# Peptides against a protein of PDB entry 7C96, part 34

Target 1, 73 residues: chain A of PDB entry 7C96
Amino acid sequence: PVIPDDFRCPISLELMKDPVIVSTGQTYERTCIEKWLQAGHGTCPKTQQTLTSTVLTPNYVLRSLIAQWCEAN

## One batch from the design tools (peptide; aimed at target 1 R8 I11 W36 P45)

Design b2_p29_1_s3 (made by RFdiffusion4, then SolubleMPNN; from b2_p29_1, 16 letters changed)
Fold by OpenDDE base, seed 4:
Structure b2_p29_1_s3 (fold): chain B 73 residues (1-73), chain A 29 residues (1-29)
Amino acid sequence: as target 1 above (73 residues)
Amino acid sequence: SEEEEELLRKLREERDRELQKRLEELFAK
C-alpha cells in the first residue's frame, strides 16, 4: 500500500520509525534531522526557517498513528 | 514592481538550490 505523505520523513522520504518535532513544528526522522544539525545547520530543512531551539521532541502521536497503519497494512 | 518580483523569485530559487545541494551532499548514498 501507499505510505501516507505525513508518515514519510521530509528528508529520507521513508516511513518514519522515530519521528521528532523541531521548533518550527515540522516532523522528521530522528537520525536524519540529527545528522543535519550535527553538520552545522541551524535551519528547518522543509521550511528553511531558523530553529529557535535544537531540542528534538518525540512525536508520540504520529508514532502511534504510524504503528496503527503498519498493523493494518 | 515586476523587477522586484523577479529578483525575489530568483533569490528564493537560489536559496532552494543551495538547500537541495546541502541535502544531497549530506545524505548521498
Scores: peptide ipSAE 0.227, ipTM 0.645, DockQ to the pose 0.095
OpenDDE base, seeds 1, 2, 3, 5: peptide ipSAE 0.144, 0.176, 0.180, 0.166; ipTM 0.581, 0.599, 0.612, 0.598

Design b2_p29_1_s4 (made by RFdiffusion4, then SolubleMPNN; from b2_p29_1, 16 letters changed)
Fold by OpenDDE base, seed 4:
Structure b2_p29_1_s4 (fold): chain B 73 residues (1-73), chain A 29 residues (1-29)
Amino acid sequence: as target 1 above (73 residues)
Amino acid sequence: MEEERRRKEEEREKEDEELQKRLEELFSQ
């Protein structure tokens, strides 16, 4: 069905399975953002802002919302 | 309003220019 825009990774455009939050507040699929950072980038893909930290924080709330949506669809 | 703020700013500038051309074909590949 129609995947909510907020549930798709900005990079892969796919439904996020392991959403993580970067320092700018944007959320990406863990695998995607890790590859981006690993490639030597230090900016947020979406906002192009410099990341103040490379720490990736799991977005548990979004993960739960996605799970709920998946169960219903 | 301006035509729904110019169609929501051209759909966020075409979703940020296709997220910078999908980050230049997935990280310059």
Scores: peptide ipSAE 0.506, ipTM 0.829, DockQ to the pose 0.133
OpenDDE base, seeds 1, 2, 3, 5: peptide ipSAE 0.152, 0.145, 0.505, 0.157; ipTM 0.609, 0.582, 0.828, 0.602

Design b2_p29_2 (made by RFdiffusion4)
Pose (drawn by RFdiffusion4):
Structure b2_p29_2 (pose): chain A 73 residues (1-73), chain P 29 residues (1-29)
Amino acid sequence: as target 1 above (73 residues)
Amino acid sequence: TKEEYLQSAEWWEEMGEFEKAEEKRELAE
């Protein structure tokens, strides 16, 4: 059960199934960051930096790295 | 780390997810 922290969501602290990127460059689990934005916050949770867009963009390369790690272990 | 669990617990509380926030505080202990 040796799970690299880079693959963990800063909110869920668990492995990411649907990692998305916010305008600040930070990556979160979709369901976590969606709840954060639903609660009325307009800030990057990790950096407190205010957001310049609400667009969540899938981090496909990370999805690939995670998927690769999953099959090996 | 404990600090990461406490920070996560704070975010879960702010999002109104009080059960999840308490679970994160228990893990931090």

Design b2_p29_2_s1 (made by RFdiffusion4, then SolubleMPNN; from b2_p29_2, 13 letters changed)
Fold by OpenDDE base, seed 5:
Structure b2_p29_2_s1 (fold): chain B 73 residues (1-73), chain A 29 residues (1-29)
Amino acid sequence: as target 1 above (73 residues)
Amino acid sequence: SKEDLIKAAEIYEEMGELEKAKELYEKAE
């Protein structure tokens, strides 16, 4: 089935398993954004905005929605 | 979309993931 765009990581373009929110409000797959930060970047891959924090906040709502979608498809 | 594929590829290049970037560029064609 077609994966909803909102459920895809902006980096990997794949269905997110562990979605996390960055300071800009964008959501990414945890492993992807961590690699980006580890590569020495301090900006949001999607918006190019400078991150005010490197803290990654789990997006539990989205995780739940994705899980529900996976169960139904 | 093609645009999304290219953007993703560019991000992977910046991360040093050249193989993944190449794959995405190819998909964009």
Scores: peptide ipSAE 0.519, ipTM 0.869, DockQ to the pose 0.973
OpenDDE base, seeds 1, 2, 3, 4: peptide ipSAE 0.506, 0.508, 0.506, 0.512; ipTM 0.865, 0.866, 0.866, 0.867

Design b2_p29_2_s2 (made by RFdiffusion4, then SolubleMPNN; from b2_p29_2, 15 letters changed)
Fold by OpenDDE base, seed 5:
Structure b2_p29_2_s2 (fold): chain B 73 residues (1-73), chain A 29 residues (1-29)
Amino acid sequence: as target 1 above (73 residues)
Amino acid sequence: SKEDLLRAAEIYAKMGEEKKAEELRKKAA
């Protein structure tokens, strides 16, 4: 089945399991964005905007949508 | 898409994961 683009991490390009939202509003797989931040980067990987915060907020809505999709496919 | 693959490759390269970066570049070619 074709995975919806909104369900893919912009970094890994794979189906997200633990999606988190960064300060710019973009969503990434938690492990991917944490590696990026740990590597010393303070920008949004996709938009290259400077992050005003390094806080990662769980995207529960998206997680639920992905779970529903996986169940149906 | 090719654009997404190349972007991902660049990100992995900046994280020191050249192997993954190269794999993505090959897929984009």
Scores: peptide ipSAE 0.625, ipTM 0.902, DockQ to the pose 0.956
OpenDDE base, seeds 1, 2, 3, 4: peptide ipSAE 0.623, 0.620, 0.617, 0.625; ipTM 0.901, 0.901, 0.900, 0.902

Design b2_p29_2_s3 (made by RFdiffusion4, then SolubleMPNN; from b2_p29_2, 17 letters changed)
Fold by OpenDDE base, seed 5:
Parts: structure tokens; C-alpha cells; sequence
Structure b2_p29_2_s3 (fold): chain B 73 residues (1-73), chain A 29 residues (1-29)
């Protein structure tokens, strides 16, 4: 089945398993954005905006939507 | 496009995202 774009990580382009929100409001796969930050970057990969915080907040709503989609497909 | 994927892969590799770069290379093939 075709994976909805909103369910894909902007970095890995794969279905997100552990989606997290950055300070800019964009959502990424946790492991991908963590590697980006660990590499010394302080910007949002998608928007290029400077991150006001490096805190990663789990996107539980999206996680749930993805889980529901996976169950149906 | 394939070209876009390759460019992204190279960029990611240069920024320490080796695993993600590999995924993009594979998708480009």
C-alpha cells in the first residue's frame, strides 16, 4: 500500500515508528533527528530554521494514526 | 527523482547521517 506522505520521516523517507516533534513543529523519526543533532547541527532539517530547543517531544497523535493505518494495511 | 535522492544521500553522508544516506542510495537504485 501507498504510505501517506505525512507518515514518512522527512529524513529517512520511511514510515515513522517513533515520531518526535522539534521546536519548529516539524516531525521526524527519533533516531534520524537524534543523529542529526549529534552531528552538531542546530537547525531543522526540513525548514533550515534554528532550533530554539533540542528537546524532542513524542508525537503521540501521529504515532496513533500510523498504528491505525498499519493495522488496516 | 533519482538525481534528487543521490544529492540528498551525498549531503546526508557529509553531515554524518551515513545510515540514512545508504537508504537514499538504495531507493535511487
Amino acid sequence: as target 1 above (73 residues)
Amino acid sequence: SKEDLLKAAELYKSMGLEEEAKKLYEKAE
Scores: peptide ipSAE 0.102, ipTM 0.631, DockQ to the pose 0.434
OpenDDE base, seeds 1, 2, 3, 4: peptide ipSAE 0.095, 0.084, 0.092, 0.109; ipTM 0.611, 0.596, 0.610, 0.641; seed 4 fails the geometry check

Design b2_p29_2_s4 (made by RFdiffusion4, then SolubleMPNN; from b2_p29_2, 11 letters changed)
Fold by OpenDDE base, seed 5:
Structure b2_p29_2_s4 (fold): chain B 73 residues (1-73), chain A 29 residues (1-29)
Amino acid sequence: as target 1 above (73 residues)
Amino acid sequence: SKEDYLYAAKLYEEMGELEKAKELREKAE
């Protein structure tokens, strides 16, 4: 079935497994955004806004929703 | 969408992930 857009990482465009929230409020797959930051970037890939922090916060709600979707499909 | 894949490819290029970037561009076509 078609993966809901909200469940796809803005970077990889794949179903997220470990979604994390950045300072701009956007959610990415952890490994993807970490690679972006490690490459020396300090902006939000989706919005191009400067990140006020490099802290990555787990998006547990989305993680749960994705898990439920995967179980049903 | 095609535009999404192309943008994602650009992101991977900026990360030095050239192979992944290539794969995404191919998906866009």
Scores: peptide ipSAE 0.687, ipTM 0.922, DockQ to the pose 0.944
OpenDDE base, seeds 1, 2, 3, 4: peptide ipSAE 0.686, 0.686, 0.684, 0.685; ipTM 0.923, 0.923, 0.922, 0.923; seed 3 fails the geometry check

Design b2_p29_3 (made by RFdiffusion4)
Pose (drawn by RFdiffusion4):
Structure b2_p29_3 (pose): chain A 73 residues (1-73), chain P 29 residues (1-29)
Amino acid sequence: as target 1 above (73 residues)
Amino acid sequence: HTWTDEQIEEIAEAQGISVDEYKKRLAEV
C-alpha cells in the first residue's frame, strides 16, 4: 500500500480518481474542489490564492501516471 | 503542505465533515 503523495488530493488525502486543475496550477479531486466552490469559496484551497476562473480542467497526463501506477500495484 | 486552523475549519465545513475527523486524516498521512 505504498501510495505516492503526488497522487493524493490535498483535500481527500486519498488517491485521485478524477484529478482536475484550477487556474493556479494546483490539482484536486473533482468532487472535493467542486464542493469547495459550491461552499462559496473562490480561492485555491492549497495556496489561498484567489482564482481567476471557475474552469476545472482534467489533468490527463496525471490520470495516465496514476493509471500506470495502479496496474503495476 | 501544512494547513492553518482556519483552512482546516473551512475545508471540514465545505466537505461536510468534523474538524476532528479532518485532523485525524491529516495525522494519518

Design b2_p29_3_s1 (made by RFdiffusion4, then SolubleMPNN; from b2_p29_3, 12 letters changed)
Fold by OpenDDE base, seed 5:
Structure b2_p29_3_s1 (fold): chain B 73 residues (1-73), chain A 29 residues (1-29)
Amino acid sequence: as target 1 above (73 residues)
Amino acid sequence: YVYSDEQIEEIAKAMGISVEELRKKLEES
């Protein structure tokens, strides 16, 4: 089935398993954004905005929606 | 959303994959 765009990581382009929100409000797969930050970047991969914080907040709502979608498909 | 060539290179490098691989993923998405 076709994966909804909102459920795909902007970096990996795959269904997110552990979605996290960055300071810009964008959501990424945890492992992907961590690699980006570890590479020395301090910006949002999608928007290029400077991150005001490197804290990654779990997107529990999206995680739940993805889980529901996976159960139905 | 469409990444610039420069951004694709940066992302590919960070992910440890080739630019071509990432480009392919973007085209198929």
Scores: peptide ipSAE 0.616, ipTM 0.901, DockQ to the pose 0.940
OpenDDE base, seeds 1, 2, 3, 4: peptide ipSAE 0.612, 0.613, 0.614, 0.607; ipTM 0.900, 0.900, 0.900, 0.899

Design b2_p29_3_s2 (made by RFdiffusion4, then SolubleMPNN; from b2_p29_3, 11 letters changed)
Fold by OpenDDE base, seed 5:
Structure b2_p29_3_s2 (fold): chain B 73 residues (1-73), chain A 29 residues (1-29)
Amino acid sequence: as target 1 above (73 residues)
Amino acid sequence: YVYSDEQIEEIAKAMGISVEELKKKLEEA
């Protein structure tokens, strides 16, 4: 099945299992963005904008949508 | 979205994969 673009992590390019939202509003796979931050980066991988916060907020809506998609495909 | 070569290098390094592997992922996505 073709994975919707909105369901793929911008840096892993894989279906997200634990999507989290960064301060810029972009959503990434938790493990991926954590690796990015741990590497010493303080910017958004996709937009290069400086993060105003390093807090990662779970995207429960997207998680649910992905789960529903996986059940149907 | 298309990453610059520089950004690809930084992302690849952070993810612990080669630039070539990341480029392949981007092309196949």
Scores: peptide ipSAE 0.601, ipTM 0.895, DockQ to the pose 0.931
OpenDDE base, seeds 1, 2, 3, 4: peptide ipSAE 0.595, 0.596, 0.595, 0.583; ipTM 0.894, 0.894, 0.894, 0.891

Design b2_p29_3_s3 (made by RFdiffusion4, then SolubleMPNN; from b2_p29_3, 12 letters changed)
Fold by OpenDDE base, seed 5:
Structure b2_p29_3_s3 (fold): chain B 73 residues (1-73), chain A 29 residues (1-29)
Amino acid sequence: as target 1 above (73 residues)
Amino acid sequence: YVYSDEQLEEIAKAMGISVEELKKKLEEA
């Protein structure tokens, strides 16, 4: 099945399992963005915008949508 | 969305993979 683009992490390009939202509003796979931050970066991988916060907020809506998609495909 | 070569290098380094591997992932996606 073709994975919807919105369900893929901008970094791993894989179906997200634990999507989290950064301060810029972009969503990434938790493990990917954590590696990025741990590498000493304080910017958004996709937009290069400076993060106003390093808090990662779970994207429960997207998680649910992905789960529903996986059940149907 | 298309990452610049510089950004690809930074991302690849952070992910612990080669730039070539990352580029391959992007092309296959």
Scores: peptide ipSAE 0.587, ipTM 0.891, DockQ to the pose 0.936
OpenDDE base, seeds 1, 2, 3, 4: peptide ipSAE 0.584, 0.577, 0.582, 0.568; ipTM 0.889, 0.888, 0.889, 0.886

Design b2_p29_3_s4 (made by RFdiffusion4, then SolubleMPNN; from b2_p29_3, 13 letters changed)
Fold by OpenDDE base, seed 1:
Structure b2_p29_3_s4 (fold): chain B 73 residues (1-73), chain A 29 residues (1-29)
Amino acid sequence: as target 1 above (73 residues)
Amino acid sequence: YVYTDEQLEEIAKAMGISVEELKEKLEKA
């Protein structure tokens, strides 16, 4: 089945398992964005906007939607 | 969405993969 674009990490391009939201509102796979931040970046990989915070907020809604999609497909 | 060459290089480096591999992933998406 075709994976919805919103379910793919903008970095890994893979189905997200642990999606987290950055300060810009974009969602990434946790491990991916953490590697990005650990590499010394302070910007959003996709939008290039400066992050106002490095806090990563779990996207529980998306996580649930992905889980439901996986069960249905 | 289209990444710039610079974006691709930085992302690839952070992920520990080649730009070519990243581009291949983008083609599959």
Scores: peptide ipSAE 0.492, ipTM 0.869, DockQ to the pose 0.917
OpenDDE base, seeds 2, 3, 4, 5: peptide ipSAE 0.460, 0.472, 0.446, 0.488; ipTM 0.861, 0.863, 0.857, 0.869

Design b2_p29_4 (made by RFdiffusion4)
Pose (drawn by RFdiffusion4):
Structure b2_p29_4 (pose): chain A 73 residues (1-73), chain P 29 residues (1-29)
Amino acid sequence: as target 1 above (73 residues)
Amino acid sequence: LAEFKTAMEELLASSQELATLRATLEALS
């Protein structure tokens, strides 16, 4: 059960199934960041940096790295 | 909405504490 922290969501602290990127460059689990934005926050949770967009963009390369890691272990 | 916003801030703070504790335990290993 050796899970690299880079693959963890800062909020869930668990492996990411649907990693998305916010305008600050930080990556979160979709369901976590969606709840954060639903609670009325307009800030990057990790950096407290205010957001310049609400667009969540899938981090496909990371999805690939996580998927690769999953099959090996 | 206010109650839910506060619960989300508390959850973030707990998560940041738990990530620091894990990083400390890994550094001591």

Design b2_p29_4_s1 (made by RFdiffusion4, then SolubleMPNN; from b2_p29_4, 22 letters changed)
Fold by OpenDDE base, seed 3:
Structure b2_p29_4_s1 (fold): chain B 73 residues (1-73), chain A 29 residues (1-29)
Amino acid sequence: as target 1 above (73 residues)
Amino acid sequence: MEEEKQKVLEEIEEAKKKEEERKKLAALA
């Protein structure tokens, strides 16, 4: 079956396992966005908007949805 | 279930474990 686009990390393009939300509201795989920030970037990879914070908030709902999708397909 | 999807589920569980470790560390800090 076709993987929903919202379940893929905008950076890795793979199913997310540990999705986190950045200050712009976009969601990424934790490891991907951490590497991006560690490289010295202060913008959102997808939107290029400046991040008002580097705090990464777990997207529990999305993680659950991805798990459910994998179990059902 | 496909092997790749099974791998994803396993990695999700690993992420959950790592998250709990971070929470414990943060709670003690």
Scores: peptide ipSAE 0.568, ipTM 0.866, DockQ to the pose 0.022
OpenDDE base, seeds 1, 2, 4, 5: peptide ipSAE 0.530, 0.454, 0.126, 0.554; ipTM 0.855, 0.828, 0.626, 0.861

Design b2_p29_4_s2 (made by RFdiffusion4, then SolubleMPNN; from b2_p29_4, 24 letters changed)
Fold by OpenDDE base, seed 5:
Structure b2_p29_4_s2 (fold): chain B 73 residues (1-73), chain A 29 residues (1-29)
Amino acid sequence: as target 1 above (73 residues)
Amino acid sequence: MEKEKKEVEEEIEKAKKKEEEEEELKRLQ
């Protein structure tokens, strides 16, 4: 089945396994955004907005939606 | 999204290479 775009990481373009939200509200795969931050970047890869925080918040809602989708497909 | 992925990957690679170069420079000093 076709994977919904909202379930794909903007960086990896793959179904997110551990989606996390950055300060700009965008969601990425944890490993992808961590590599970006480790490289010394302080902006959101997708929007180029400055990150007000480097805290990564687990997107539990999206993870649940992805899990439900995987179970149904 | 394909272009976005490529841009992000390229920036990460550049940053890592730069950091590695700077680290090596510090070691040789």
Scores: peptide ipSAE 0.025, ipTM 0.401, DockQ to the pose 0.055
OpenDDE base, seeds 1, 2, 3, 4: peptide ipSAE 0.021, 0.022, 0.019, 0.020; ipTM 0.474, 0.389, 0.332, 0.438

Design b2_p29_4_s3 (made by RFdiffusion4, then SolubleMPNN; from b2_p29_4, 25 letters changed)
Fold by OpenDDE base, seed 5:
Structure b2_p29_4_s3 (fold): chain B 73 residues (1-73), chain A 29 residues (1-29)
Amino acid sequence: as target 1 above (73 residues)
Amino acid sequence: MEAEKKKVEEEIEKAKKKEEEEKKKKKLE
């Protein structure tokens, strides 16, 4: 089945397993965004906006939706 | 998809680095 675009990481283009939200509100795969930040970047890859915080918040809602989708498909 | 993942990440990083460098250059000039 076709994976919903909202369930794919903007960087990896794969189904997110550990989705996290950055300060700009965008969601990425944890591993991908962590590598981005560790490389010294302080902006959001998708929106180009400057991150006001480097805190990564787990997107539990999306994680649950992805899990439900995986079970149904 | 792993190879594609890395390629996408590198392209994004390269684009951001270039943009940041350009902005810093403009600010210092």
Scores: peptide ipSAE 0.043, ipTM 0.495, DockQ to the pose 0.070
OpenDDE base, seeds 1, 2, 3, 4: peptide ipSAE 0.020, 0.025, 0.022, 0.030; ipTM 0.341, 0.475, 0.451, 0.461

Design b2_p29_4_s4 (made by RFdiffusion4, then SolubleMPNN; from b2_p29_4, 20 letters changed)
Fold by OpenDDE base, seed 3:
Structure b2_p29_4_s4 (fold): chain B 73 residues (1-73), chain A 29 residues (1-29)
Amino acid sequence: as target 1 above (73 residues)
Amino acid sequence: MEEEKKKVEEEIEEAKKLEEERKKLKALE
């Protein structure tokens, strides 16, 4: 079935397995955003806003929603 | 008119830049 856009990583465009939230509030796949940051970037890929922090917070709500979707499909 | 055109051009440019970065990162996965 078609994967909801909100469940796709803005970078990989794939279904997120380990979604994390950055300081701007946007969510990405952990591995993708980590690679972005390791590459020397200090901005949010989607919004271009400067990150006030490089801390990545697990998006448990989204993780749960994705899990539920996967179970149903 | 002219202002609208400018905004559209900026949006297209931004989209292209983002797409390029996305492709680069995805290729490394």
Scores: peptide ipSAE 0.032, ipTM 0.398, DockQ to the pose 0.045
OpenDDE base, seeds 1, 2, 4, 5: peptide ipSAE 0.018, 0.018, 0.018, 0.019; ipTM 0.427, 0.432, 0.443, 0.449

Design b2_p29_5 (made by RFdiffusion4)
Pose (drawn by RFdiffusion4):
Structure b2_p29_5 (pose): chain A 73 residues (1-73), chain P 29 residues (1-29)
Amino acid sequence: as target 1 above (73 residues)
Amino acid sequence: SPELTAFSTALNARDAAAIAALWDTLTAP
C-alpha cells in the first residue's frame, strides 16, 4: 500500500480518481474542489490564492501516471 | 479568514485531523 503523495488530493488525502486543475496550477479531486466552490469559496484551497476562473480542467497526464501506477500495484 | 489560513496551512502540512475539522466548518450549509 505504498501510495505516492503526489497522487493524493490535498483535501481527500486519498488517491485521485478524477484529478482536475484549477487556474493556479493546483490539482484536486473533482468532487472535493467542486464542494469547495459550492460552499462559496473562490480560492485555491492549498494556496489561498484567489481564482481567476471557475473552469476545472482534467489533468489527463496525471490520470495516465496514476493509471500506470495502479496496474503495476 | 483565520479559518481559511488555518485550512490552507493544514493542507500543506497534510494534517488529516485539522483538514477534516476545518473542512466540515468551511463547507457547512

Design b2_p29_5_s1 (made by RFdiffusion4, then SolubleMPNN; from b2_p29_5, 15 letters changed)
Fold by OpenDDE base, seed 3:
Structure b2_p29_5_s1 (fold): chain B 73 residues (1-73), chain A 29 residues (1-29)
Amino acid sequence: as target 1 above (73 residues)
Amino acid sequence: SPLEKEFSQALQEKDEEKIKELWEKLTAP
């Protein structure tokens, strides 16, 4: 089935397994955004806004929605 | 940075080829 765009990581373009929210409110796959930060970038990949924090907050709601979708498809 | 800006544009356009190319440059060890 076609994966909803909102369930895909903006970077990997794959179904997110561990979605996390950055300070700008954008959501990415944890592995992707961690690699971005480790490379020395302090901006949001998609918006280029400066991150006010490097804290990554798990997007539990989205994770649940993805899980539900995977179960049904 | 210029590369970061190009990357953000690629993400917005969902240009898989461009994303991959720039990602390798931006996250190279």
Scores: peptide ipSAE 0.778, ipTM 0.952, DockQ to the pose 0.924
OpenDDE base, seeds 1, 2, 4, 5: peptide ipSAE 0.778, 0.777, 0.778, 0.777; ipTM 0.952, 0.952, 0.952, 0.952

Design b2_p29_5_s2 (made by RFdiffusion4, then SolubleMPNN; from b2_p29_5, 14 letters changed)
Fold by OpenDDE base, seed 1:
Structure b2_p29_5_s2 (fold): chain B 73 residues (1-73), chain A 29 residues (1-29)
Amino acid sequence: as target 1 above (73 residues)
Amino acid sequence: SPLLQEFSEALQNKDEEKIKELWEKLTAP
């Protein structure tokens, strides 16, 4: 089945397992965005907006939606 | 940053090959 685009990490293009929201509101796979930050980048990968915070907020809603989708497919 | 700009565009276009290429450059130690 075709994975919904919103369920794929913008970076890995794979189904997200641990989606997190950055300060800009964009969601990424945790491992991807953490590697990005560890590399010294302070911007949102997709939008280039400066991150006002490096706090990564778990996107529990999306995580649940993805889980539900996986159960059905 | 030119690389950051290219990466952002690659993400927006979902250009897998370009994403992988630039990702390695941008996240290299």
Scores: peptide ipSAE 0.777, ipTM 0.950, DockQ to the pose 0.967
OpenDDE base, seeds 2, 3, 4, 5: peptide ipSAE 0.775, 0.777, 0.776, 0.775; ipTM 0.949, 0.950, 0.949, 0.949

Design b2_p29_5_s3 (made by RFdiffusion4, then SolubleMPNN; from b2_p29_5, 19 letters changed)
Fold by OpenDDE base, seed 1:
Structure b2_p29_5_s3 (fold): chain B 73 residues (1-73), chain A 29 residues (1-29)
Amino acid sequence: as target 1 above (73 residues)
Amino acid sequence: SSLEKEFAEALRNKDKEKIEELSKKLFAP
């Protein structure tokens, strides 16, 4: 089945396993965005908006949706 | 930066090859 675009990390293009939300509201795979930040970048990868915080918030809703989708497909 | 902007565009276009190419540069410590 076709994986919904919203379930794929914008960076890895793979199904997210640990989605996290950055300050701009965009969601990425934790591993991807952490590497981005560790590399010294202070912007949102997709939007290029300046990140107002480096805090990464787990996207539990999306995580659950992905899990449900995986169980059904 | 210019690379970051190019990367953002690649992400928006879901250009797998471009994303991979730029990732090698942008994710370097």
Scores: peptide ipSAE 0.782, ipTM 0.950, DockQ to the pose 0.926
OpenDDE base, seeds 2, 3, 4, 5: peptide ipSAE 0.779, 0.781, 0.781, 0.780; ipTM 0.949, 0.949, 0.949, 0.949

Design b2_p29_5_s4 (made by RFdiffusion4, then SolubleMPNN; from b2_p29_5, 16 letters changed)
Fold by OpenDDE base, seed 1:
Structure b2_p29_5_s4 (fold): chain B 73 residues (1-73), chain A 29 residues (1-29)
Amino acid sequence: as target 1 above (73 residues)
Amino acid sequence: SPLLQEFSQALRDKDEEKIKELSEKLFAP
């Protein structure tokens, strides 16, 4: 089945397993954004907006939606 | 960084091949 775009990490292009929200509101796979931050980048990968915080907030809603989708497909 | 700018643009364009290409460069040790 076709994976919904919102369920795919913008970076890895894969179904997200641990989606996290950055300060700009964009969601990425945790491992991807952590690598990005560890590389010394303080911006949102997609928007290039400066991150006001390096806190990564788990996107529990999306995680649940993805899980539900996987169960059905 | 030009590379970073290209990467971000690729993400916005959802250019998968470009994303893959640039990812290899950006996340290379």
Scores: peptide ipSAE 0.738, ipTM 0.935, DockQ to the pose 0.713
OpenDDE base, seeds 2, 3, 4, 5: peptide ipSAE 0.735, 0.736, 0.736, 0.736; ipTM 0.934, 0.934, 0.934, 0.934

Design b2_p29_6 (made by RFdiffusion4)
Pose (drawn by RFdiffusion4):
Structure b2_p29_6 (pose): chain A 73 residues (1-73), chain P 29 residues (1-29)
Amino acid sequence: as target 1 above (73 residues)
Amino acid sequence: EEEEEEEEEKEEREEESEELKEELEEALE
């Protein structure tokens, strides 16, 4: 069960199934960041930096790295 | 020394997540 921290969501602290990127460059689990934005916050959770867009963009390359890591272990 | 640094970074990440969760619960209330 040796899970690299880069693959963990800062909020869930678990492996990311649907990693998305916010305008600040930080990556979160979709369900986590969605709840954060639903609670009325307009800030990047990790950096407290205010957001310039609500667009969540899938981090496909990370999804690939996670998927690769999953099949090996 | 590397193990100690990893343990500290892990604690910091746990604290930061706890604090975000508390802010989120408060915002939902």

Design b2_p29_6_s1 (made by RFdiffusion4, then SolubleMPNN; from b2_p29_6, 15 letters changed)
Fold by OpenDDE base, seed 2:
Structure b2_p29_6_s1 (fold): chain B 73 residues (1-73), chain A 29 residues (1-29)
Amino acid sequence: as target 1 above (73 residues)
Amino acid sequence: MEEELKEEEEKKRKEHAEKILKELEEAEA
């Protein structure tokens, strides 16, 4: 089935397993964004905006929605 | 019209993702 765009990581383009929110409000797969930050980047991959913080907040709502979608499909 | 727009947006998403992946690959090397 077609995976909703909001359920896919902007970097890997795959269904997210551990979605996290960055300071710009965009959500990424934890592994992907951590690698980006560890590489020395201080911007949001999708928007190119400068991150005001490197804190990654788990997107529990999205994680639950993805889990429900996986069960139904 | 809407399908074409969605396809174009998907192309842009793929192109941008590829650029990021290349940068990550270089950093891991």
Scores: peptide ipSAE 0.488, ipTM 0.818, DockQ to the pose 0.653
OpenDDE base, seeds 1, 3, 4, 5: peptide ipSAE 0.470, 0.480, 0.485, 0.477; ipTM 0.811, 0.814, 0.816, 0.814

